# Peptides against a protein of PDB entry 6TME: the designs that were tried, part 130

Target 1, 324 residues: chain A of PDB entry 6TME
Amino acid sequence: NRLKRAYIALQAWKKAFYSDPFNTAANWVGPDVCSYKGVFCAPALDDPSVLVVAGIDLNHADIAGYLPPELGLLTDVALFHVNSNRFCGVIPKSLSKLTLMYEFDVSNNRFVGPFPTVALSWPSLKFLDIRYNDFEGKLPPEIFDKDLDAIFLNNNRFESTIPETIGKSTASVVTFAHNKFSGCIPKTIGQMKNLNEIVFIGNNLSGCLPNEIGSLNNVTVFDASSNGFVGSLPSTLSGLANVEQMDFSYNKFTGFVTDNICKLPKLSNFTFSYNFFNGEAQSCVPGSSQEKQFDDTSNCLQNRPNQKSAKECLPVVSRPVDCS
Target 2, 324 residues: chain A of PDB entry 6TME as posed
Amino acid sequence: NRLKRAYIALQAWKKAFYSDPFNTAANWVGPDVCSYKGVFCAPALDDPSVLVVAGIDLNHADIFGYLPPELGLLTDVALFHVNSNRFCGVIPKSLSKLTLMYEFDVSNNRFVGPFPTVALSWPSLKFLDIRYNDFEGKLPPEIFDKDLDAIFLNNNRFESTIPETIGKSTASVVTFAHNKFSGCIPKTIGQMKNLNEIVFIGNNLSGCLPNEIGSLNNVTVFDASSNGFVGSLPSTLSGLANVEQMDFSYNKFTGFVTDNICKLPKLSNFTFSYNFFNGEAQSCVPGSSQEKQFDDTSNCLQNRPNQKSAKECLPVVSRPVDCS

## One batch from the design tools (peptide; made by RFdiffusion4, then SolubleMPNN)

Design b2_p16_6_s3 (from b2_p16_6, 10 letters changed)
Fold by OpenDDE base, seed 3:
Structure b2_p16_6_s3 (fold): chain B 324 residues (1-324), chain A 16 residues (1-16)
Amino acid sequence: as target 1 above (324 residues)
Amino acid sequence: SEAEERLQKILEELRA
């Protein structure tokens, strides 16, 4: 009996709660699991005459506890949303039995350990949100082999390089922000055919931006701020026909910011402040357009306000990195 | 609820 298994799993989970401030699990009593708050039943996909637990939504419950291995008994769950709680520990490997997993959101918790590789075992997974946790170590290259619509990794403790397999991703939204990623952005990034938004904010990324970024025709948001990027902006950025929000601030970029970037047709906001740019086209000057917002603060530009001193600029500008 | 509606859409996709 699938509901009996679900009962065992849910009771084990209730037992694993250290704190339930809103008494969310107060009605988690008895065999009628479909009446449990945050538990949603539906006809089984393989047998419509059988009712199963198909979804869990405990978002914003502020529950402290852990995920016990008995959760692996919830084999019919396709939606698992437990964001904004205080769950700790690791994601159980027993969740590999949840072969229908479609959306997995454990964001805003206190999970630790390496990347939850159990997520890679789910063949139907489309949405993965593990942001705002304490996951650490390397990002498995296989994550980008998954046919995911969105990948949220930001605000964790991931380190090492971004896998070259990123180009295989079909995700429209990918966030790497506020981790410890290092190295260069892979050149394969240009192969992300469905990408709309990508965020690299606040990592230890370095090197030159790959020319292949210009192949991201559908990208609307590109944020690479607060890293260690060097060199000039690729001329191929003129290919970003749909970019609306672009941020390269707080890096070590040099060179000239060109018209072909600042005149991008859909560009709404372009922030390139806190770099070492030594020139900009007239179209890049803040206030030059009513439709576009620019920020050129704290560069090495002549005849512009709030720029770096010559003392700060000369050592960097005189030794530009050749990205060719 | 929003979760129920979302789940319904997911299940429809899984059936397809």
Scores: peptide ipSAE 0.698, ipTM 0.972, DockQ to the pose 0.967
Fold by OpenDDE base, seed 5:
Structure b2_p16_6_s3 (fold): chain B 324 residues (1-324), chain A 16 residues (1-16)
Amino acid sequence: as target 1 above (324 residues)
Amino acid sequence: SEAEERLQKILEELRA
């Protein structure tokens, strides 16, 4: 039966624990898996008279171990939360059998290998959190074809470019921060109709920002700091009617920071420090507003404190990148 | 528990 399969899976998992400092699995004994700490049962969707393991929550258990293939026997699991542990290895492909997977949170672990493509096999997946691991390689384009609400990829070792399919995403929150992504932000980004927060911090992204960013009407947080972006800020950024937090710091931007950007109606914080901007509107000057916070540190601005030297600025400012 | 409540909501969505 289904609970017997769950028992086999959970016992295999317990055996795969190297360390359980809080003795989380201490009561994982016997066939009554529904009594196991962190295991949650519910009536099966296909047969309400049958009790099945529907959820796993081992968050913050500091468990060291790996995910054995027997976890694929947990075919009724819709919620899998095991963040803040020390699980290592790869995500088993056998998890493809968990066709009800809705929320998958393996964040803050020690998982390695390529993107867990098994996540792409889950038709009902809405929440994917794999941040703070050691996943590597390219991001599969298909991830953005899924109807996800949130995609957390930050603090891994992902490389390659950001897929053009990003525009198909319906996610409200997407994080790419602290990876090794390279290339340009796809122009299709403007098609992310449900996007509220997107974070690109600390990658190897480059090129000009696409004009299409200005189409992100619902975005409240846009952080592209600590990359290699060049050129001027797109004038279309004036269209970010709901942006509250905007960060372009630590790039190689040039040109003039305009009133149209600094006077965005919902803008609370705008950081454009550590670039090569050679001018800014009065509305962009730190202290010019009590409602907005600006940082123009370490640019090529005249008559402003803490700017780069002429020697540092001249080579870059004199060779502006044309993004048109 | 929080997990149980969240699971319940998920299952409701899956049934729909």
Scores: peptide ipSAE 0.708, ipTM 0.973, DockQ to the pose 0.964
Fold by OpenDDE base, seed 2:
Structure b2_p16_6_s3 (fold): chain B 324 residues (1-324), chain A 16 residues (1-16)
Amino acid sequence: as target 1 above (324 residues)
Amino acid sequence: SEAEERLQKILEELRA
């Protein structure tokens, strides 16, 4: 009996709660699991005459605890939303039995350990949100083989390089922000056909930006701020026909910010402050347009306010990195 | 609820 298995799982989970400030699980009593707060039942896909637990939503419950292995008994769950809690430990591998998993949101918790590879076992997964946790280690390349709509990885402890398989991703939104990723952005990034928003903020990425970024025709948000990127901005960035928000601030870029970039047709905000640019086109100057907002603060620009000193600029500007 | 409505949509997608 599926509901009986669900009862076992949910009672095990309740037992795994250390704190339930809002008494969310107060009514988790008795065999009628479909009446449990945050538990949603629906007719089974394989047999509409059978009622099963199909969804869990415990968002914003501030529950402290862990995910016990008995959760693997919830084999009919397609929606699992438990964000903004204080769950700790690892994601149990027993969740591999949840073959209908479609949306998995465990963001804003205290999860630790490596990337939860169990997520890779779910054939129908479309939404993965694991941001604001303490996941660590390498990002498995296979994550980008999944047909995901969105991948939220930001604010974790992921290390190593971004997998080259990123180009295979069909996600519209991908966030890497506030991790410990290092190395270069893979050239395969240009193969991301459905990408709308990508965020690299606050990592340890380095090297030159790949020219292939210019192939991201659908991207509206591109943020690579607060990294260690070097060299000039690729001329191919002129191909970003739909970019609205672009941020390259807090890097080590050099060279000239070209007119072709600043005149991108959909560009609304372009921040390239806190770099070592030694020139900019007139179209890039803050205040030059009423339709666009620019920030050129703390570069090596002449005749602009709030720039770096010659002493700071000379060592870097005189030794530009050749990205060719 | 919002979650219930979302779930219904998901199940419809999975059924298709």
Scores: peptide ipSAE 0.710, ipTM 0.973, DockQ to the pose 0.963
Fold by OpenDDE base, seed 4:
Structure b2_p16_6_s3 (fold): chain B 324 residues (1-324), chain A 16 residues (1-16)
Amino acid sequence: as target 1 above (324 residues)
Amino acid sequence: SEAEERLQKILEELRA
């Protein structure tokens, strides 16, 4: 039966534990898997009279080990939360059998290998959190074709470009931060109709910001800091009617920071420090507003404190990148 | 628990 399969899976997993500091799996004994700590049972969707393992939550257990292929026997699991452990290895392909997977959180572990493509096989997946691991390689374009609500990819070893399919994403939150992504932000980004928060911090992204960013009407957080972006800020950023937190710091931007950006109606924090901006509107000056906080540190601004030297500024400011 | 509550919500969505 289904609980027997779950028993086999969970016992195989217990055997795959190298360390269990809090003795989380101490009661993982016997056939009554529904009594196991961190294991949650519910009536099966296809037959309410049958009890199945529907959820796993081992968050913050500091368990060292790996995910054995027998976990594929947990075919009724819709919630899989194992963040803040020390699991290593790869995500088993056998998890493709978990067709009800809705939330998959393996964040803050020691997983390695390429993007876990098994996540693409889950038709009902809404929440994907694989941040703070050692995943590497390319991000599959198909990830953004899925009807996800949230995608957390930050603090991994992903490289290559951001797929053009990003515009198809229905996610409200997407993080790319602290990877090795390169290239430009795709112009299709403006088509992300449900986007509230997007973070690009700490990558190798470059080129000009696409004008289409201004079409992100629902975005409240936009962080593109610590990259290699060049050129001027797009004038279309005036369209970010709901942006509250905006960060362009630690790039190679040039030009003038305009009133249209600094006077955005819901803007509370705007950081554009550590660039090569050579001018800013009065509305962008730190201290100019009680409702907004600005940081213009380490630019090429005249009559402002803590700016770059002429020696640092002249080579860049005199050769502005044309984004047109 | 928080996990149980979240699971119940998920299962409701999957049934819909």
Scores: peptide ipSAE 0.732, ipTM 0.975, DockQ to the pose 0.962

Design b2_p16_6_s4 (from b2_p16_6, 7 letters changed)
Fold by OpenDDE base, seed 5:
Structure b2_p16_6_s4 (fold): chain B 324 residues (1-324), chain A 16 residues (1-16)
Amino acid sequence: as target 1 above (324 residues)
Amino acid sequence: SSAQERLAEILAELRS
């Protein structure tokens, strides 16, 4: 009976395909759904004697279509990977019935609408990838209350501020890049105890960087480039003992880039170009180290190549933002 | 398949 429901769901989905260039669903015929391309069956968790559809993998199928509400009948699905397709529309709320959802990857599609709040209803969700879509609106604070390993939000149309609940996140990887997020990075960011990689690239974030960033002891990648950040770099950044890749380029930072930052023990790449820094320690100079790569291009540094003109620098450097 | 292998891991985790 559960496979019958799956059949109904999958046939409804096939009907919702506008284009299937690789004929992925060509064999989606008949009641034997477990033989369908991209459909994976397994014994049900509640009854091992019952075979159920437990996974969908249609990655890279270039399918055009939408997700019909009948997909809610796939109540046993724990893995849903449909990235790199051309699915459009919204994520149906009927997916709330998929209570075993563990990995949800709809990245690189054409989905629209607000954040798919149905994802918040999945108690076992560990992996959420909705990047490279057209999702818009506010990010619900509750996303960070979930015990997710990874949160990929980049390349969408999300707006508003980053929720303060971010500090509650246990995710190792979080991407905000290439959205329309605004406001300051919440001070609670320092409470992200499992964070390894966080990317803020290409948003409308502003204000001073919170000192609490320095508490991210496990972070290896910190990219805040292409925003509107101001002020000096927090001295607490010296606490980033494991940071390897750090990028603050294309902001409005001022002040002095210190030895304590440039001599971070694991730092391999540090880009602070296209800002208004008016000084840097010798350890920050590109070429000063064989183990570290620096980029100080287009700042207000003296005796360095490819810097901004005095005319461009003076108005900003003379009015430094006090982040204290 | 890789998806099938990953699914097995997921189901094992959910079962535990």
Scores: peptide ipSAE 0.731, ipTM 0.972, DockQ to the pose 0.960
Fold by OpenDDE base, seed 4:
Structure b2_p16_6_s4 (fold): chain B 324 residues (1-324), chain A 16 residues (1-16)
Amino acid sequence: as target 1 above (324 residues)
Amino acid sequence: SSAQERLAEILAELRS
């Protein structure tokens, strides 16, 4: 009996709660699991005459606890949303039995350990949100082989390089922000055919930006701020026909910010502050357009306010990195 | 609820 298994799982989970400040699980009593707060039942896909637990939503419950292995008994769950809690520990490997998993959101918790590779075992997974946790280690390259619509990895402890397989991703939104990723952005990034938003904020990424970024025709948000990127901005960025928000601030970029970039047709905000740019086109100057907002603060620009001192600029500007 | 509505959409997609 599927509901009996669900009962076992949910009672085990309730037992694994250390704190339930909103008494979310107060009504988790008895065999009628479909009446449990945050538990959603639906007809089974393989047999519409059978009622099963198909979804869990405990978002914003501030529950402290862990995920027990008995959760693997919830084999019919397609939606698992438990964000904004205080769950700790690791994601149980037993969740591999949840073969219908479609949306997995464990964001804003206290999970630890390596990337939850159990997520890779779910054939139907479309949405993965593990942001704002304490996951660590390298990102499995296989994550980008999956047909995901969105991948949220930001605000964790991931390190090492971004996998070359990123180009295989069909995701429209990918966030890497506020981790410890290092190395270069893979050149394969240009192959992300469905990409709309990508965020690299606050990592240890370095090197030159790959020219292939310019192939991201559908990207509307591109944020590479707060890294260690060097060299000039690729001229191919003129190909970002749909970019609206672009941020390269807090890097070590040098060279000239070109007219072709600042005149991108859909560009609304372009921030390139806190770099070492030594020139900019007139179209890049803040206030030059009513439709576009620019920030050129703290560069090495002449005749502009709030720039770095000559002492700060000279050592870097005089030794530009050649990305060619 | 919003979760219930989203679940219905997901299940419809999984059936297709």
Scores: peptide ipSAE 0.718, ipTM 0.970, DockQ to the pose 0.962
Fold by OpenDDE base, seed 3:
Structure b2_p16_6_s4 (fold): chain B 324 residues (1-324), chain A 16 residues (1-16)
Amino acid sequence: as target 1 above (324 residues)
Amino acid sequence: SSAQERLAEILAELRS
């Protein structure tokens, strides 16, 4: 019965294919769905004597089409990987019936519409990858209430502010890069206890960096480049004991880059180029360390090469934003 | 396949 439902779902999906260049679904014929290419069966969790469709992997199949509502019949699927295809449309609400969903990867497709809120209905979800699509609108605050290990949102059309609920996230990796997020980074960011990597690249974020960033003891990668951040770097950044890659380039930061930041024990790469910093410690100077790489290009530093002109610097440096 | 191996791990976690 469960395999019969899977058959109905998979045949509906095959019908929803506009193009299958590699003939991936060529063998999707007949009731033996467990033999279908990209379909993986396993004993059901509730009854080991029953075989069910538990996984779909169609990665890199270059399939054009959409996800039909009949996919909701695949109630036993825990792994759904369809990245690097040309699927379009929206994620069906009927997928709410897939209560065992653990990993959902629809990255590098042509999905549109708002955030797929159906993902919030999956109680066991640990991995969510929706990057490289055309999702738009606000990010639901509830996304960070989920016990996700990784959240990949980059390269979409998301707008508005980053929810304050971000501090509740237990994810080790979170990417916001290349969206249209605006506003400040929430102060609650410091409460992300398991965070290792966070990327804000290429948004419309602004304001001062919150001091609470310094509480992210487990962070190894922090990239806030290509935004509109202002003010000085928080002194509390000295608390990032495990940071290896740090990028603040292409912002509007001012002030002095301190020894406490540049001497972070695990720091490997620190890029603060294309800002309006007017001073840096000797430990921040490129070439000062064999173990660390720095880039101070295009700031307002004295006695350094490739800096901004006085004309460009004076209006900004003379009016520093006070973040206190 | 890698997907099959990962699926086995996932199912083991879900059973626990």
Scores: peptide ipSAE 0.721, ipTM 0.970, DockQ to the pose 0.963
Fold by OpenDDE base, seed 2:
Structure b2_p16_6_s4 (fold): chain B 324 residues (1-324), chain A 16 residues (1-16)
Amino acid sequence: as target 1 above (324 residues)
Amino acid sequence: SSAQERLAEILAELRS
């Protein structure tokens, strides 16, 4: 009996709660699991006459606890949303039995350990949100082989380089922000076909930006701020026909910010502050446009306010990195 | 609930 298995799983989970401030699981009593708060039943896909647990939504319940292995008995779950809780530990490997998993949201918790590779075993997964946790280690290259619509990885402890397989991703939104990623952005980034938003904020990325970024025709948000990027901005950035928000601030970029970038047709905000740019086109000057906002603060620009001192600029500007 | 509605959409997609 599938509901009996669900009962075993849910009771095991209730026992794994350390704190339930809102008494969310107060009604988790008895065999009628479909009446449990946050538990959603539906007819089984393989037999419409059978009722099964198909979804869990415990968002914003502030529950402290862990995910016990018995959750693997919830084999019919397609939606698992438990964000904004205080769950700790690791994601159980037993969840590999949840072959219908479609949306997995464990964001804003206290999960630890390596990337939950069990997510890679779900053939129908479309949405993965593991942001605001304490996941660490390398990002598996296979994550980008999945046909995901969105990948939220931000605010974790991931390290190492971004896999070259990123070019295989069909996701519209990918966030790497506030991790410890290092190395260069892979040149394969230009092969991302459906990308709308990508965020690299606050990592240890370095090197030159790849020219292939200019191939991201559908991107509306590109944020590479707070890293260690060097060299000039690629001239191919003129190809970002749909970019609205672009941020390169808090890096070590040098060279000249060109008209071709600042006159992008959909550009609304372009922040390139806190770098070592030594020149900018008139179209890049803050206040030059009513439709666009620019920030050129703390560069090496002449005749502009709030710039770095000559002493700070000279050693960097005089030794520009050649990205060619 | 919003979760119930989203679940219905997901299940419809999985059936197709």
Scores: peptide ipSAE 0.728, ipTM 0.972, DockQ to the pose 0.961

